# Peptides against a protein of PDB entry 1EBD, part 90

Target 1, 138 residues: chain A of PDB entry 1EBD
Amino acid sequence: KASYEGKVAAEAIAGHPSAVDYVAIPAVVFSDPECASVGYFEQQAKDEGIDVIAAKFPFAANGRALALNDTDGFLKLVVRKEDGVIIGAQIIGPNASDMIAELGLAIEAGMTAEDIALTIHAHPTLGEIAMEAAEVAL

## One batch from the design tools (peptide; made by RFdiffusion4, then SolubleMPNN)

Design b2_p23_6_s1 (from b2_p23_6, 11 letters changed)
Fold by OpenDDE base, seed 2:
Structure b2_p23_6_s1 (fold): chain B 138 residues (1-138), chain A 23 residues (1-23)
Amino acid sequence: as target 1 above (138 residues)
Amino acid sequence: ALPVPASEEERAAALARIRELAA
């Protein structure tokens, strides 16, 4: 599959001085495939001394993605090991720009990977990938 | 309006950065 660059909305990448701003503000690249991120990247967490689990699940294993013939990419959750709280998420793949909102909400609410793993997602949907990634983190 | 990269070069850099950090 060919990829192309699209519009970017990247407040988090733009260089906020506040760490809080980086956590709260999502970044989205409207490319093909789309890219989105909110909260910590895995390496950022490690650089700050946070022990994390990086849980990754590919769109190639998602039923809806397969049905759409759009399976490039993955979803990654960055989970703090101490308490299971989700502190970051990245999505590269179909509908990443919209799907990142669910994970942004989860981070703001202080949810754990277990919370998302136990949340029923409609089948078959791209959104199930969040549940699958959360299960990986358990 | 959300701040966006002013050039194609900046957009490409942002895309590359996310992909690199998410890998």
Scores: peptide ipSAE 0.097, ipTM 0.576, DockQ to the pose 0.034
Fold by OpenDDE base, seed 1:
Structure b2_p23_6_s1 (fold): chain B 138 residues (1-138), chain A 23 residues (1-23)
Amino acid sequence: as target 1 above (138 residues)
Amino acid sequence: ALPVPASEEERAAALARIRELAA
Protein backbone atom coordinates (compact mmCIF):
# COMPACT_ATOMS: atom_id res chain seq x y z
CA LYS B 1 0.00 0.00 0.00
CA ALA B 2 2.67 2.47 0.98
CA SER B 3 4.72 1.64 -2.10
CA TYR B 4 1.72 1.97 -4.35
CA GLU B 5 0.77 5.31 -2.84
CA GLY B 6 4.34 6.43 -3.23
CA LYS B 7 4.26 5.64 -6.92
CA VAL B 8 1.07 7.62 -7.35
CA ALA B 9 2.62 10.58 -5.59
CA ALA B 10 5.75 10.38 -7.69
CA GLU B 11 3.73 10.21 -10.89
CA ALA B 12 1.67 13.20 -9.84
CA ILE B 13 4.81 15.22 -9.25
CA ALA B 14 6.07 14.17 -12.66
CA GLY B 15 2.86 15.40 -14.27
CA HIS B 16 1.29 12.04 -14.95
CA PRO B 17 -2.27 11.67 -13.72
CA SER B 18 -2.65 8.74 -11.39
CA ALA B 19 -5.03 7.55 -8.73
CA VAL B 20 -4.81 5.08 -5.90
CA ASP B 21 -7.10 2.10 -6.28
CA TYR B 22 -7.33 0.15 -3.06
CA VAL B 23 -9.44 -2.66 -4.53
CA ALA B 24 -6.41 -4.81 -5.22
CA ILE B 25 -4.39 -4.03 -2.10
CA PRO B 26 -3.46 -7.36 -0.55
CA ALA B 27 -3.59 -8.21 3.12
CA VAL B 28 -1.18 -10.88 4.25
CA VAL B 29 -0.64 -12.73 7.51
CA PHE B 30 2.59 -14.70 7.65
CA SER B 31 1.19 -17.35 9.91
CA ASP B 32 1.32 -21.11 9.50
CA PRO B 33 -0.56 -21.65 7.31
CA GLU B 34 -0.16 -18.30 5.59
CA CYS B 35 -3.26 -16.22 4.97
CA ALA B 36 -3.82 -13.69 2.23
CA SER B 37 -6.72 -11.71 0.86
CA VAL B 38 -7.29 -9.19 -1.89
CA GLY B 39 -10.45 -7.45 -3.00
CA TYR B 40 -13.85 -8.46 -1.72
CA PHE B 41 -14.69 -11.11 0.74
CA GLU B 42 -17.82 -12.96 -0.29
CA GLN B 43 -19.90 -11.49 2.50
CA GLN B 44 -18.67 -7.97 1.77
CA ALA B 45 -19.84 -8.31 -1.80
CA LYS B 46 -23.20 -9.65 -0.71
CA ASP B 47 -23.60 -6.84 1.80
CA GLU B 48 -23.13 -4.38 -1.04
CA GLY B 49 -25.73 -6.13 -3.15
CA ILE B 50 -23.34 -7.82 -5.54
CA ASP B 51 -24.44 -11.23 -6.72
CA VAL B 52 -21.34 -13.40 -6.55
CA ILE B 53 -20.09 -16.92 -7.02
CA ALA B 54 -17.70 -18.15 -4.37
CA ALA B 55 -15.42 -20.76 -5.89
CA LYS B 56 -13.15 -22.73 -3.57
CA PHE B 57 -10.48 -25.25 -4.35
CA PRO B 58 -8.55 -27.08 -1.62
CA PHE B 59 -4.81 -27.45 -1.41
CA ALA B 60 -5.51 -31.06 -0.48
CA ALA B 61 -6.30 -31.58 -4.16
CA ASN B 62 -3.21 -29.75 -5.42
CA GLY B 63 -0.34 -31.92 -6.61
CA ARG B 64 2.43 -29.61 -5.48
CA ALA B 65 0.86 -29.12 -2.06
CA LEU B 66 0.71 -32.88 -1.67
CA ALA B 67 4.36 -33.19 -2.65
CA LEU B 68 5.25 -30.55 -0.06
CA ASN B 69 3.10 -32.26 2.58
CA ASP B 70 1.45 -28.88 3.12
CA THR B 71 -2.17 -29.28 2.16
CA ASP B 72 -4.12 -27.32 4.75
CA GLY B 73 -6.35 -24.64 3.35
CA PHE B 74 -7.81 -23.46 0.10
CA LEU B 75 -8.03 -20.75 -2.49
CA LYS B 76 -11.32 -18.92 -2.82
CA LEU B 77 -12.36 -16.70 -5.71
CA VAL B 78 -15.17 -14.20 -5.40
CA VAL B 79 -16.62 -13.78 -8.87
CA ARG B 80 -19.32 -11.34 -9.91
CA LYS B 81 -22.10 -13.33 -11.58
CA GLU B 82 -23.10 -10.52 -13.92
CA ASP B 83 -19.94 -10.63 -15.98
CA GLY B 84 -17.67 -13.26 -14.46
CA VAL B 85 -15.18 -10.65 -13.25
CA ILE B 86 -13.03 -11.61 -10.29
CA ILE B 87 -13.58 -9.09 -7.52
CA GLY B 88 -11.90 -10.85 -4.61
CA ALA B 89 -9.70 -13.73 -3.58
CA GLN B 90 -8.57 -15.36 -0.37
CA ILE B 91 -5.84 -17.92 0.12
CA ILE B 92 -5.10 -19.95 3.20
CA GLY B 93 -2.22 -22.30 2.68
CA PRO B 94 1.32 -22.68 1.43
CA ASN B 95 2.87 -19.63 -0.21
CA ALA B 96 -0.37 -17.64 0.08
CA SER B 97 1.63 -14.45 0.61
CA ASP B 98 3.17 -14.72 -2.86
CA MET B 99 0.36 -16.40 -4.75
CA ILE B 100 -2.08 -13.63 -3.86
CA ALA B 101 -0.20 -11.41 -6.31
CA GLU B 102 -1.60 -13.24 -9.34
CA LEU B 103 -5.11 -12.63 -8.12
CA GLY B 104 -4.33 -9.03 -7.26
CA LEU B 105 -3.17 -8.57 -10.82
CA ALA B 106 -6.29 -10.24 -12.17
CA ILE B 107 -8.58 -8.05 -10.07
CA GLU B 108 -6.71 -4.89 -10.95
CA ALA B 109 -6.94 -5.73 -14.65
CA GLY B 110 -10.63 -6.61 -14.47
CA MET B 111 -10.07 -10.19 -15.54
CA THR B 112 -12.72 -12.89 -15.49
CA ALA B 113 -12.62 -16.34 -14.02
CA GLU B 114 -12.47 -17.59 -17.60
CA ASP B 115 -9.29 -15.61 -18.18
CA ILE B 116 -7.61 -17.38 -15.29
CA ALA B 117 -9.07 -20.76 -16.23
CA LEU B 118 -7.67 -20.40 -19.74
CA THR B 119 -4.24 -19.39 -18.46
CA ILE B 120 -2.03 -22.44 -18.49
CA HIS B 121 -0.29 -22.93 -15.17
CA ALA B 122 2.71 -25.18 -14.83
CA HIS B 123 2.09 -28.61 -13.36
CA PRO B 124 2.62 -29.42 -10.61
CA THR B 125 2.72 -26.02 -8.92
CA LEU B 126 0.92 -24.36 -6.07
CA GLY B 127 -0.10 -21.62 -8.47
CA GLU B 128 -2.27 -23.89 -10.58
CA ILE B 129 -4.76 -23.88 -7.73
CA ALA B 130 -5.87 -20.48 -9.06
CA MET B 131 -6.71 -22.08 -12.37
CA GLU B 132 -8.58 -24.87 -10.62
CA ALA B 133 -10.64 -22.45 -8.57
CA ALA B 134 -11.38 -20.41 -11.68
CA GLU B 135 -12.68 -23.51 -13.41
CA VAL B 136 -15.01 -24.11 -10.49
CA ALA B 137 -16.41 -20.62 -11.00
CA LEU B 138 -17.35 -21.29 -14.65
CA ALA A 1 1.21 -7.09 5.15
CA LEU A 2 1.01 -8.15 8.77
CA PRO A 3 4.16 -9.41 10.46
CA VAL A 4 4.54 -12.92 11.78
CA PRO A 5 2.47 -13.16 14.95
CA ALA A 6 4.56 -12.68 18.05
CA SER A 7 2.85 -15.46 19.97
CA GLU A 8 1.00 -18.67 19.35
CA GLU A 9 -2.11 -17.01 20.68
CA GLU A 10 -1.87 -14.20 18.15
CA ARG A 11 -1.20 -16.70 15.38
CA ALA A 12 -4.26 -18.71 16.24
CA ALA A 13 -6.43 -15.61 16.45
CA ALA A 14 -5.28 -14.30 13.08
CA LEU A 15 -5.86 -17.64 11.41
CA ALA A 16 -9.28 -18.03 12.97
CA ARG A 17 -10.31 -14.55 11.87
CA ILE A 18 -9.37 -14.93 8.22
CA ARG A 19 -10.88 -18.42 8.09
CA GLU A 20 -14.08 -16.92 9.41
CA LEU A 21 -14.09 -14.15 6.82
CA ALA A 22 -13.12 -16.48 3.98
CA ALA A 23 -15.52 -19.29 4.89
Scores: peptide ipSAE 0.032, ipTM 0.525, DockQ to the pose 0.024
Fold by OpenDDE base, seed 4:
Structure b2_p23_6_s1 (fold): chain B 138 residues (1-138), chain A 23 residues (1-23)
Amino acid sequence: as target 1 above (138 residues)
Amino acid sequence: ALPVPASEEERAAALARIRELAA
């Protein structure tokens, strides 16, 4: 967040003013398992009157997680029902701190659950869980 | 990103909070 705000300030000074969009700023806790979140939590969306689909997929069903013997947690997508756009994501599990970047990108770009579901993820990887959760949201 | 918790207790609390919010 601080770095992003710094970039906005620098851009403004350089004659390229931009607005700070806090929606796609991630929050990460480097715990074990790691925790990461970007955009809306499900309840936040509901509190703002946004109809959402909460699609959750467990690491216990992810091949790479099983191979690593690290299956605690899940990935959760918060998807706006109106248009299928991803507006939030939470990850608790292995490599959550890095994996959240894909979803931050998706949110920033206004991508849908379908977009991620149709994106081929390498196999076997932890990142496949994003695709799996996206499929749940469809 | 949030700062890395300084203690095991803080890590546990942060994990519990995020799990609660993400549940």
Scores: peptide ipSAE 0.031, ipTM 0.518, DockQ to the pose 0.026
Fold by OpenDDE base, seed 3:
Structure b2_p23_6_s1 (fold): chain B 138 residues (1-138), chain A 23 residues (1-23)
Amino acid sequence: as target 1 above (138 residues)
Amino acid sequence: ALPVPASEEERAAALARIRELAA
């Protein structure tokens, strides 16, 4: 959905950083379950007037999480509706502290939900949940 | 650098805030 034009626009926006820019800086809480976030929260985006899609997928539906008997929580993608660009992500659940890195990279690179959805993730892995959430956003 | 709360109470507050904003 107009992926190239959206990526170019996102790159142009990235060229105007503020003096203190925390958008691409991850935040992690090493609790049980772990919590991790990078970029915009859904409500934060809405407060700034950004029209977003919030795509959520539960660990209870992830094959590896089921095998590990560790299914509490979810992954949430915050996707800008106009061009499908990922502008935020939150993970509450197993291995959130490590898994947030993939999404931080995606946001930094100006990727879309489609980019993540079309990226093959190994099966069965916790990381598949990023792909599943991206598919929800399509 | 990752912001890491200094106490268990601060961690609990941060967790609650993330859950609230991510809900």
Scores: peptide ipSAE 0.040, ipTM 0.559, DockQ to the pose 0.025

Design b2_p23_6_s2 (from b2_p23_6, 12 letters changed)
Fold by OpenDDE base, seed 5:
Structure b2_p23_6_s2 (fold): chain B 138 residues (1-138), chain A 23 residues (1-23)
Amino acid sequence: as target 1 above (138 residues)
Amino acid sequence: MLSVPASEERRAEALARIRELAA
């Protein structure tokens, strides 16, 4: 059934990263809206005893999304509280399949929310939602 | 990439389950 298929898809994109040694492998579902994930989900981090900040920002508040009339969804950063390092990200919304790459890079490089917040993102773009979410985490 | 159901209803259910994990 459709509900079962949805559960399987959700679990597949969740991944199973290691707190010590993991590769930020992105997972994408080309739905409408698109869904993308890399690294930890918030609950996965909590289950492993990692104290995290979950910073979420909606596309409804993004200038480019508004201009495109495509505002469903959000970007979520999972940030380790002790050092501000980004350990996971999820995007549900326009162009999520491409936008996840920036955050995969950030996670692999060990970047912090501050690093993303201080990175200039062109305006108006969908990508600046990453900067907005990073600012929420500060 | 992961396959998503072809029908609108099945896609909606898949999206809902993903949103549960990402919420």
Scores: peptide ipSAE 0.057, ipTM 0.591, DockQ to the pose 0.029
Fold by OpenDDE base, seed 2:
Structure b2_p23_6_s2 (fold): chain B 138 residues (1-138), chain A 23 residues (1-23)
Amino acid sequence: as target 1 above (138 residues)
Amino acid sequence: MLSVPASEERRAEALARIRELAA
């Protein structure tokens, strides 16, 4: 967040006006398990009157997580019901700090749950959990 | 926001808060 804000400020000083958009800025806690979030939490969306689908998939059902014996937690997608666009994501579990980047990209690009569900993810990987959660949202 | 709490207690608190928000 701080780095992004500094970059925006530098660009403005250089003659390129820009705004700080916090929607696609990730938040990470390097705990055990790791925690990461980007975009809306489900309740935040509801409080703003956005009708959403919250789709969860547990690491306990992910093949790579099982192989690593690191199955605590889940991935959650917050999907706008009107058009299927992903507007938020939370991850608690292995490699959450890196995995959140895929979903930050998806949110920034305006992708839908269908887009993620139809994207082939290598098997077995932790990243498959994003695809699985997207399928739940369909 | 990137956070790496120094103490185990603060890490546990952060984890609990995010779990609650993501529930």
Scores: peptide ipSAE 0.093, ipTM 0.608, DockQ to the pose 0.026
Fold by OpenDDE base, seed 1:
Structure b2_p23_6_s2 (fold): chain B 138 residues (1-138), chain A 23 residues (1-23)
Amino acid sequence: as target 1 above (138 residues)
Amino acid sequence: MLSVPASEERRAEALARIRELAA
């Protein structure tokens, strides 16, 4: 967040103003398992009157997680029903601190669950779980 | 936001809170 704000400020000083969008600012806890979140939580969206689909997929069903013997947790996508746009994501599990970046990018770009579902992810990887969760949302 | 609790107990508390919010 601090780095992002600093970059925006620098760009403004240089005559290239940029907007600060805090929706896509990730929050990470380096615990075991790791936790990461970006954008809306499901209940937060509901509290604001946004009709959402909460699509969850467990690491216990992810091939790479099984191979690593690290299957605690899940990935959850918060998808706006009206247009399928991803507005939030939470990850509890292996490599959550790094994996959240893909979802931050998706949210920042206004991507849909379909966009993620149709994105080929390397196999076997932890990252496939994002694709699996996106498919659940369809 | 990056949170790196210094103790195991604080890490566990943070994990529990996020699990609650993400449930």
Scores: peptide ipSAE 0.138, ipTM 0.642, DockQ to the pose 0.025
Fold by OpenDDE base, seed 4:
Structure b2_p23_6_s2 (fold): chain B 138 residues (1-138), chain A 23 residues (1-23)
Amino acid sequence: as target 1 above (138 residues)
Amino acid sequence: MLSVPASEERRAEALARIRELAA
């Protein structure tokens, strides 16, 4: 399985080429706040002529993040308008390094924003932010 | 596969990059 999106995303974040060509190669930075990305960035998609919806949801509006007093950042979904398929995701904020896995799976499986929006996420959790962002994309 | 910068400086730089790209 080959992927330009994952390769480019890894290079953009890490500053060096990826050795593997998968559809959704996650890149993670264990900074404070953490950073994670998989698939297309919005501008990358636009540059390639893909019509996308960029759906952002801030951690400042996430109940668990508020409870943890760790609300810096956001989750951003890059969704192809044609069919609602998630083609990229970026997370800056608490637990981004773990949360990116859900979105990587979604991209690899060809899931839509609706799929994520309709997936029950435990409350209150940081992971709910993926569902919230997916709802924004609908 | 994940790629994670090891140094604090590289992590800070990567954070800045992703913030710009994700803005």
Scores: peptide ipSAE 0.106, ipTM 0.649, DockQ to the pose 0.033

Design b2_p23_6_s3 (from b2_p23_6, 12 letters changed)
Fold by OpenDDE base, seed 5:
Structure b2_p23_6_s3 (fold): chain B 138 residues (1-138), chain A 23 residues (1-23)
Amino acid sequence: as target 1 above (138 residues)
Amino acid sequence: ALSVPASEEVRQEALEKIKELAA
């Protein structure tokens, strides 16, 4: 139904930083499904010796995605185990290019998975998937 | 390990570089 080649492209972009690389800068690929990333990928964090929790939640379990008949992909949160701070996020799925902004804000502000889990998201919305993934990280 | 740009100018420059890589 959909090609996940965009995932590879998004990871490649994140792996080729400019002279000044900042974790809170998003990378977006307008593929089908869309791909977006901000902050650390799971493996990047592990390579730097950061102990992380990778919390993944599929769009197939999201009410709005089901209603839109667009359920390909998932959202992944990369959470630092020591203090629960979100240090990265990847989205492959509907509206990924816009949804990454919430998580970029969370990372910039130093928020935890609990902060996102306790943030009320309107129902039913695609944005709920961020809350669901955050709950997985708890 | 975690870094944030000191100014909007620096942030925008880095973002434009990512856009070039994505093109």
Scores: peptide ipSAE 0.019, ipTM 0.459, DockQ to the pose 0.129
Fold by OpenDDE base, seed 4:
Structure b2_p23_6_s3 (fold): chain B 138 residues (1-138), chain A 23 residues (1-23)
Amino acid sequence: as target 1 above (138 residues)
Amino acid sequence: ALSVPASEEVRQEALEKIKELAA
C-alpha cells in the first residue's frame, strides 16, 4: 500500500496520470528547500473550470524564516472564489513537510481561507505563513 | 503524508515540477 501510494504521489508530482485521485493526500519532497503539495494546483483547478484565488506569501516576509536565515520559497493557497474554501496548497520552503499537515486538515475539513486567517498561530513560527497567505486570499 | 522516492533524480524532478506548477 505504501509503495503503491508513493508511486502514485511521485507520478502526480511529475505531472503523470495517477490511478488514485484523493483531494487531500499530501505529497512531500524532502529536498532543500522542502516541497509539499496537497489538493489542487492553481492550474489544475482552472483547467477544471474552478474559479480560484491563488494566494501566495513568501518566506522572506516570515519572521521565523528570517531569524533562521532560511527564507527561500513561499506558501500558496488555492481558494475557490465562490465560497472561500481551500482546495489546494503548495509549500516550498523550510519545514514544508510538516507545515503541509495544517492545510491538508483544512482541505479535508472543508475549511475556508477565513478559518485559517482567524486561527491564532504561535509567534514567531514558520506556520504563521499559512495565516498570512490566508489573509491574502480574503 | 506521502513522500516521493528519495533518489536525487526523483527529488529534483519533483522539485522542479512543484516550482513550475506553484509559480
Scores: peptide ipSAE 0.032, ipTM 0.582, DockQ to the pose 0.034
Fold by OpenDDE base, seed 3:
Parts: sequence; structure tokens; C-alpha cells
Structure b2_p23_6_s3 (fold): chain B 138 residues (1-138), chain A 23 residues (1-23)
Amino acid sequence: as target 1 above (138 residues)
Amino acid sequence: ALSVPASEEVRQEALEKIKELAA
């Protein structure tokens, strides 16, 4: 199972579709800046005929990122237009490897951008960027 | 599950691909 999941994740990173029993499998690159992805990329969704909103928010506009002097990158939500459900997320920036977990949970639970936007995030935190990106999708 | 590249070369390739697909 672990080998199969790893293959699916690698294929997802490469832009290749793959069948799996999970809604989303996370992929992380521990680089500087860190990179993380879960669920659909925007172009993957479009290639499958899914009409999506790509909601992007930069770390340069996040209070905690500014305080840490670590503002490179962004968070992107891939939201299905039909019902507002989050079907993918990508993060390039500080703490991306840990922050992707919240969005993985949201995708697995079938949550909408509105659900994230209405969830109170502690201030100031990097995690607020998920809420900000969700608001962009509304 | 989590997928992590085993070498620097693979990591850089994955990094660039994520940046490309997420842009």
C-alpha cells in the first residue's frame, strides 16, 4: 500500500492521473522554500473537464511571514465552481510541509472554501493564509 | 501517505514540477 501510494503521489506531481481509494494524497519537498501539494492541480482539474477557481494568496501579505522575514511563495486553493468544494491545494513557502495537513483534511472531508473562510485561525500565524486564500475563492 | 524524493536531483525535479503546476 505504501509503495502504491508513493507511486500515485509521484504520478500526481508529474501531472499524470491515477486511481486511488483516497480523495487526496499529499506530496512534500523539504526544500527552501518548502513545497507541498494535495489533491488536484489546477491544470489537472481543467484537463478532466472540471470548472475550477484557483484562489492564490501570497505569504508577503501574511503577518507572521512578515515577522519571520520569510515571505517567499504562496498558497493556492483549487475549488470546484459547481459547489465550492476544495479539490486541491498547493503551498510554496514557510512551513508548507506541516500546513498542507489542514488542507488535506479539508479535501478528505469534502469541505468548501466557505468552511475554511469561516474557520477562525489564530493571529498572527502562517495558517491564516489558508483562510485568506479561501476568502479569495468566495 | 507522503512522498519524499530520495536524492537531490529528484527533489529538484519535483520542486520545479510543483512550481510549474502550481503557478
Scores: peptide ipSAE 0.033, ipTM 0.580, DockQ to the pose 0.032
Fold by OpenDDE base, seed 2:
Structure b2_p23_6_s3 (fold): chain B 138 residues (1-138), chain A 23 residues (1-23)
Amino acid sequence: as target 1 above (138 residues)
Amino acid sequence: ALSVPASEEVRQEALEKIKELAA
């Protein structure tokens, strides 16, 4: 993983959104474990006056992660309380660089935590963690 | 472009920032 060249958004590193709306643009760091983010961080949302629910689910509780013996990290959803819309997501853990795409799509499409919670994910997969985190946000 | 190729120092900085903000 150290040999991979990641791409980062300056706005994500700075922790502040720019004048241009880059909510659905992901940032990925190829490390061990991998790190990925899209949309708002919890604190960014709070700083802008958005009332949010932060739903966190650990890879240590994911069946596929356990089977792979790769359980470091978590997935976090940032959900707007008013309407349940997902406005941000962060993943630290196995395959975070690819898994962030599902959540980027969800944010761009204006989906809710309920939408993801009701979406069937194959079992056992790392991707189930998105569904699990969404259920926490309900 | 929004995304910038990450040197090692940029990658490490981003790693720590994401871990901090996501915790």
Scores: peptide ipSAE 0.037, ipTM 0.570, DockQ to the pose 0.036

Design b2_p23_6_s4 (from b2_p23_6, 9 letters changed)
Fold by OpenDDE base, seed 4:
Structure b2_p23_6_s4 (fold): chain B 138 residues (1-138), chain A 23 residues (1-23)
Amino acid sequence: as target 1 above (138 residues)
Amino acid sequence: ALSKPASEEKRAAAMARIKELAA
């Protein structure tokens, strides 16, 4: 994270246009179930030669999803293997359109799967699935 | 329904930044 911040700062100082651009841009389909994605898909990363861990956790194992009787789908984190940095996320399931924002924030901030795993999520919530998927990536 | 898409140029730049700067 410190290295990431340093790189961003250096790029900004150098006047590099990419320094002010968002790292990741979300895409959302308001279907049933909703679909949301931000950053790299697993295959995109692989195609570009990035060694990744794809950590997947199903809504069927999420307490809030069970309580809502809406357990279709999953959350997938795409994590760069060398340093654990989250570079992508996909969500298919309840409230995916809103939940993707947490992962977008994580990517923009250069966070790792460990950062998410160590973040306490309220129980029971759909958002806990991000923490669970992050734990899978560890 | 789809969310508002970013421009293709913006999307490409974002992906490049993820690859190059995320650490």
Scores: peptide ipSAE 0.031, ipTM 0.419, DockQ to the pose 0.038; fails the geometry check
Fold by OpenDDE base, seed 3:
Structure b2_p23_6_s4 (fold): chain B 138 residues (1-138), chain A 23 residues (1-23)
Amino acid sequence: as target 1 above (138 residues)
Amino acid sequence: ALSKPASEEKRAAAMARIKELAA
């Protein structure tokens, strides 16, 4: 039931795009560090009156990033506070251009931060940072 | 480094976005 409600909410959000439609459309800049985004930015959500939690986790605390000596940046999840549904994500750091796909899928499916937090991510990987950021949002 | 800028302009734009997101 909670998953169904999340899906309905995600569809409703997709039907009301802001000036620039970021919902379910990833944006990537191939730079050093890479920059990737999907869905709402924190300020966009606030401007539309959505109460959100911005959960951030740094690559400096990620085991694989440390092993690669590539620890600049962070992952940020924009989570709707009322139900924990993920409505946006931004990644600045290593492999951001590929890693954004997991979060795009999560937003499209109407998943919550808890869904990501409870998904097993291989260790040690850069992808673990999504799980860590999701845990921050709980 | 796992990536590099396509251009200096692209890097500048990315850094500007980083500043926005970090605020």
Scores: peptide ipSAE 0.017, ipTM 0.373, DockQ to the pose 0.023; fails the geometry check
Fold by OpenDDE base, seed 1:
Structure b2_p23_6_s4 (fold): chain B 138 residues (1-138), chain A 23 residues (1-23)
Amino acid sequence: as target 1 above (138 residues)
Amino acid sequence: ALSKPASEEKRAAAMARIKELAA
């Protein structure tokens, strides 16, 4: 975020049109296991009257996580029931701090769970857990 | 270590935008 805002500022100084237009801003805790979140939490969405599906997939079922012997945690997608749009995501587990970026991108782009589910993720990777969670949401 | 949005205001604005998309 800071880097992006800095880039916008630099472009403005240079006389180029630029704007900051965030849909979601990630938050990361570099603990063990790592924790990352972007967009809505499930309960937050519910509190605001948004009907959501919470699609959860555990790292214990992820091939790469198993290979790394680092299987604690899960990925959770918060998906709006009305149209399947992803409005939030939480990751607790290996490489959560980096993996949250894909989901941030998805939220910023207004993507659906189906969009992620239909995106081929390499196997075995930690990242394919996003695809797995998206499939749960379908 | 913790990475957070620059401000709660900006986070709130982002959430508000998401809510608008739900309308």
Scores: peptide ipSAE 0.020, ipTM 0.492, DockQ to the pose 0.038
Fold by OpenDDE base, seed 5:
Structure b2_p23_6_s4 (fold): chain B 138 residues (1-138), chain A 23 residues (1-23)
Amino acid sequence: as target 1 above (138 residues)
Amino acid sequence: ALSKPASEEKRAAAMARIKELAA
């Protein structure tokens, strides 16, 4: 993101050496429903010869989404089969633009689907959908 | 509605892990 890169540049100018070091850059479209992506798309991974699991979970099955009457879309995790590491994620649905941050963090940290599946998410929240999708990948 | 942990069992397991790390 431009803001992050700008911060690094500002620190360098101020005499504090810093470097841009990231793996995943999020992309967001503020449409209705919102769309967000980070890391690999499923087809991108396949094109590069990475054997992946695409774990998909719909907002229609999420308690908070139901309560908000906003159930269009889904969350998809792209998980490398070899070791279960999350290498990409896509969200179409409510609050996608903010929810993508958790998954960006997971990818940067090299987390597995199991890591997210075992992380407690408050109920009912939209964020639970990440946990649900992770469980699908197991 | 009131929020709560996704699973009481998971919460208990997490707390157990924390205690192990703190020991």
Scores: peptide ipSAE 0.013, ipTM 0.307, DockQ to the pose 0.040

Design b2_p23_7_s1 (from b2_p23_7, 10 letters changed)
Fold by OpenDDE base, seed 4:
Structure b2_p23_7_s1 (fold): chain B 138 residues (1-138), chain A 23 residues (1-23)
Amino acid sequence: as target 1 above (138 residues)
Amino acid sequence: AAVRVASEEERAAALERIRALAA
């Protein structure tokens, strides 16, 4: 499949010995609520001189989270301003450890916030929060 | 700027940052 415009280039540096040449490696804490991150944190991007949008959306506004009575936390997308490419994501909340994979895929593929915003997510699901956060970034 | 592969040390630091976000 054709590459996306503004695709993020990967810098191949030493990581975990068993790691493949991925652009970003996720980190997960299986706490309650779960915590997960992939790619850049907002401040990390800023420290490297990357101009970013930090788009945050709360689980309290997610229909599935409300139905589950588990609305703590949020999803944050770190989006490069120049081209809208997603370069990082953090999730605090229900099923964060699994939901981070969608965003890891997006980062690896060089997708934009618009790509996520225009992707139909099943309703009602926790995963819709990614779409909501992506819309905030637009 | 390019997205880079995280080192083991950076991954550990990231976990601490995540915990801070949850606080």
Scores: peptide ipSAE 0.026, ipTM 0.574, DockQ to the pose 0.061
Fold by OpenDDE base, seed 5:
Structure b2_p23_7_s1 (fold): chain B 138 residues (1-138), chain A 23 residues (1-23)
Amino acid sequence: as target 1 above (138 residues)
Amino acid sequence: AAVRVASEEERAAALERIRALAA
């Protein structure tokens, strides 16, 4: 239920009208589960006419999350279809507040989903979910 | 769309909106 509410909240924010778009700023909510976002939300990209892939991977399928018995939520990558560049990321789940930094760096560096998919992450870690989501986008 | 770096106050307000919706 908490995971569902977090997902709904993230999606609501993605479509929420605002005078200023904060795509350049990471946002973190230290709730349970934690919520974090950086760059474009899927709906923001669509509203600007950007054709995107929303690549989503659940923590329920992450080995470390299972071992921690903390599997609520997901990671979502917003990937521009034209060139595969990551333009946004949202995380609802364990350690989202810290994990968002890796994706913020990837976005600022102009990395593609392929770049992340080919980046080796230690096993088993929560961070592997970024690699898994990137593979979904391919 | 208009994109800029927000002030600390604007960022705080955005986070509060998220918290309210996630409550």
Scores: peptide ipSAE 0.021, ipTM 0.466, DockQ to the pose 0.057
Fold by OpenDDE base, seed 2:
Structure b2_p23_7_s1 (fold): chain B 138 residues (1-138), chain A 23 residues (1-23)
Amino acid sequence: as target 1 above (138 residues)
Amino acid sequence: AAVRVASEEERAAALERIRALAA
């Protein structure tokens, strides 16, 4: 957040005004398991009147997580029902702090759950969980 | 340092917040 705000400030000073969009700013807790979030939480979206699909997939069902014996937690996608656009994501589990970046990119780019579901992820990897959660949202 | 490993207390609090908001 601080780094992003610094970039925005620098750009403004350079004559290129930009607004800070905190929806796309990730939040990370480096615990065991790690926690990460970007964009809307499900309840936040509902409180704002956005009709959403909350698609959850557990690490206990992920092949790489099983192989690592590190299966606590889940990935959740918050998808706007009207058009399938991903507007939020939360991860509790292995490598959450790095994995949230893919979903931050997806949100910033305006991608849909279908876009992620149709993106091939290497097998077996923790990253497959994003694809699996996206499939749940379809 | 700018980044550190969270304590168990911080972990517990974060987990509760995420669970509550994601519910």
Scores: peptide ipSAE 0.027, ipTM 0.539, DockQ to the pose 0.025
Fold by OpenDDE base, seed 1:
Structure b2_p23_7_s1 (fold): chain B 138 residues (1-138), chain A 23 residues (1-23)
Amino acid sequence: as target 1 above (138 residues)
Amino acid sequence: AAVRVASEEERAAALERIRALAA
């Protein structure tokens, strides 16, 4: 947030009009396991009257996580039922701090779970878990 | 409902929620 806003401010000062236009701000905790979130939590969405699907996939079922012997945790997608749009994501597990960026991008772009599910992720990678969770939401 | 930009306070609260989930 601060970095992005700083860039916008710098560009404005330099005479290049720009605006901060983001939807969600990621939150990251560099704990063991790492924790990351962007957009809505499931209960938060429900509290606001949004009908959602919470699609969860465990790292224990991810090939790369198994190879790394780091399988604690999960990825959860919060998907709006009416249109399949991803409105939130939480990751507890390996590389969560970096992996959240893909999901932040998806949310900012208004992507659906189907969009992620249909995006081929390299195998074996931790990133596949996003695709797997998206498939759960379909 | 549309996704909205989080406030700094909401970000801080989110961090606490994440920690709670990991505990």
Scores: peptide ipSAE 0.028, ipTM 0.614, DockQ to the pose 0.073

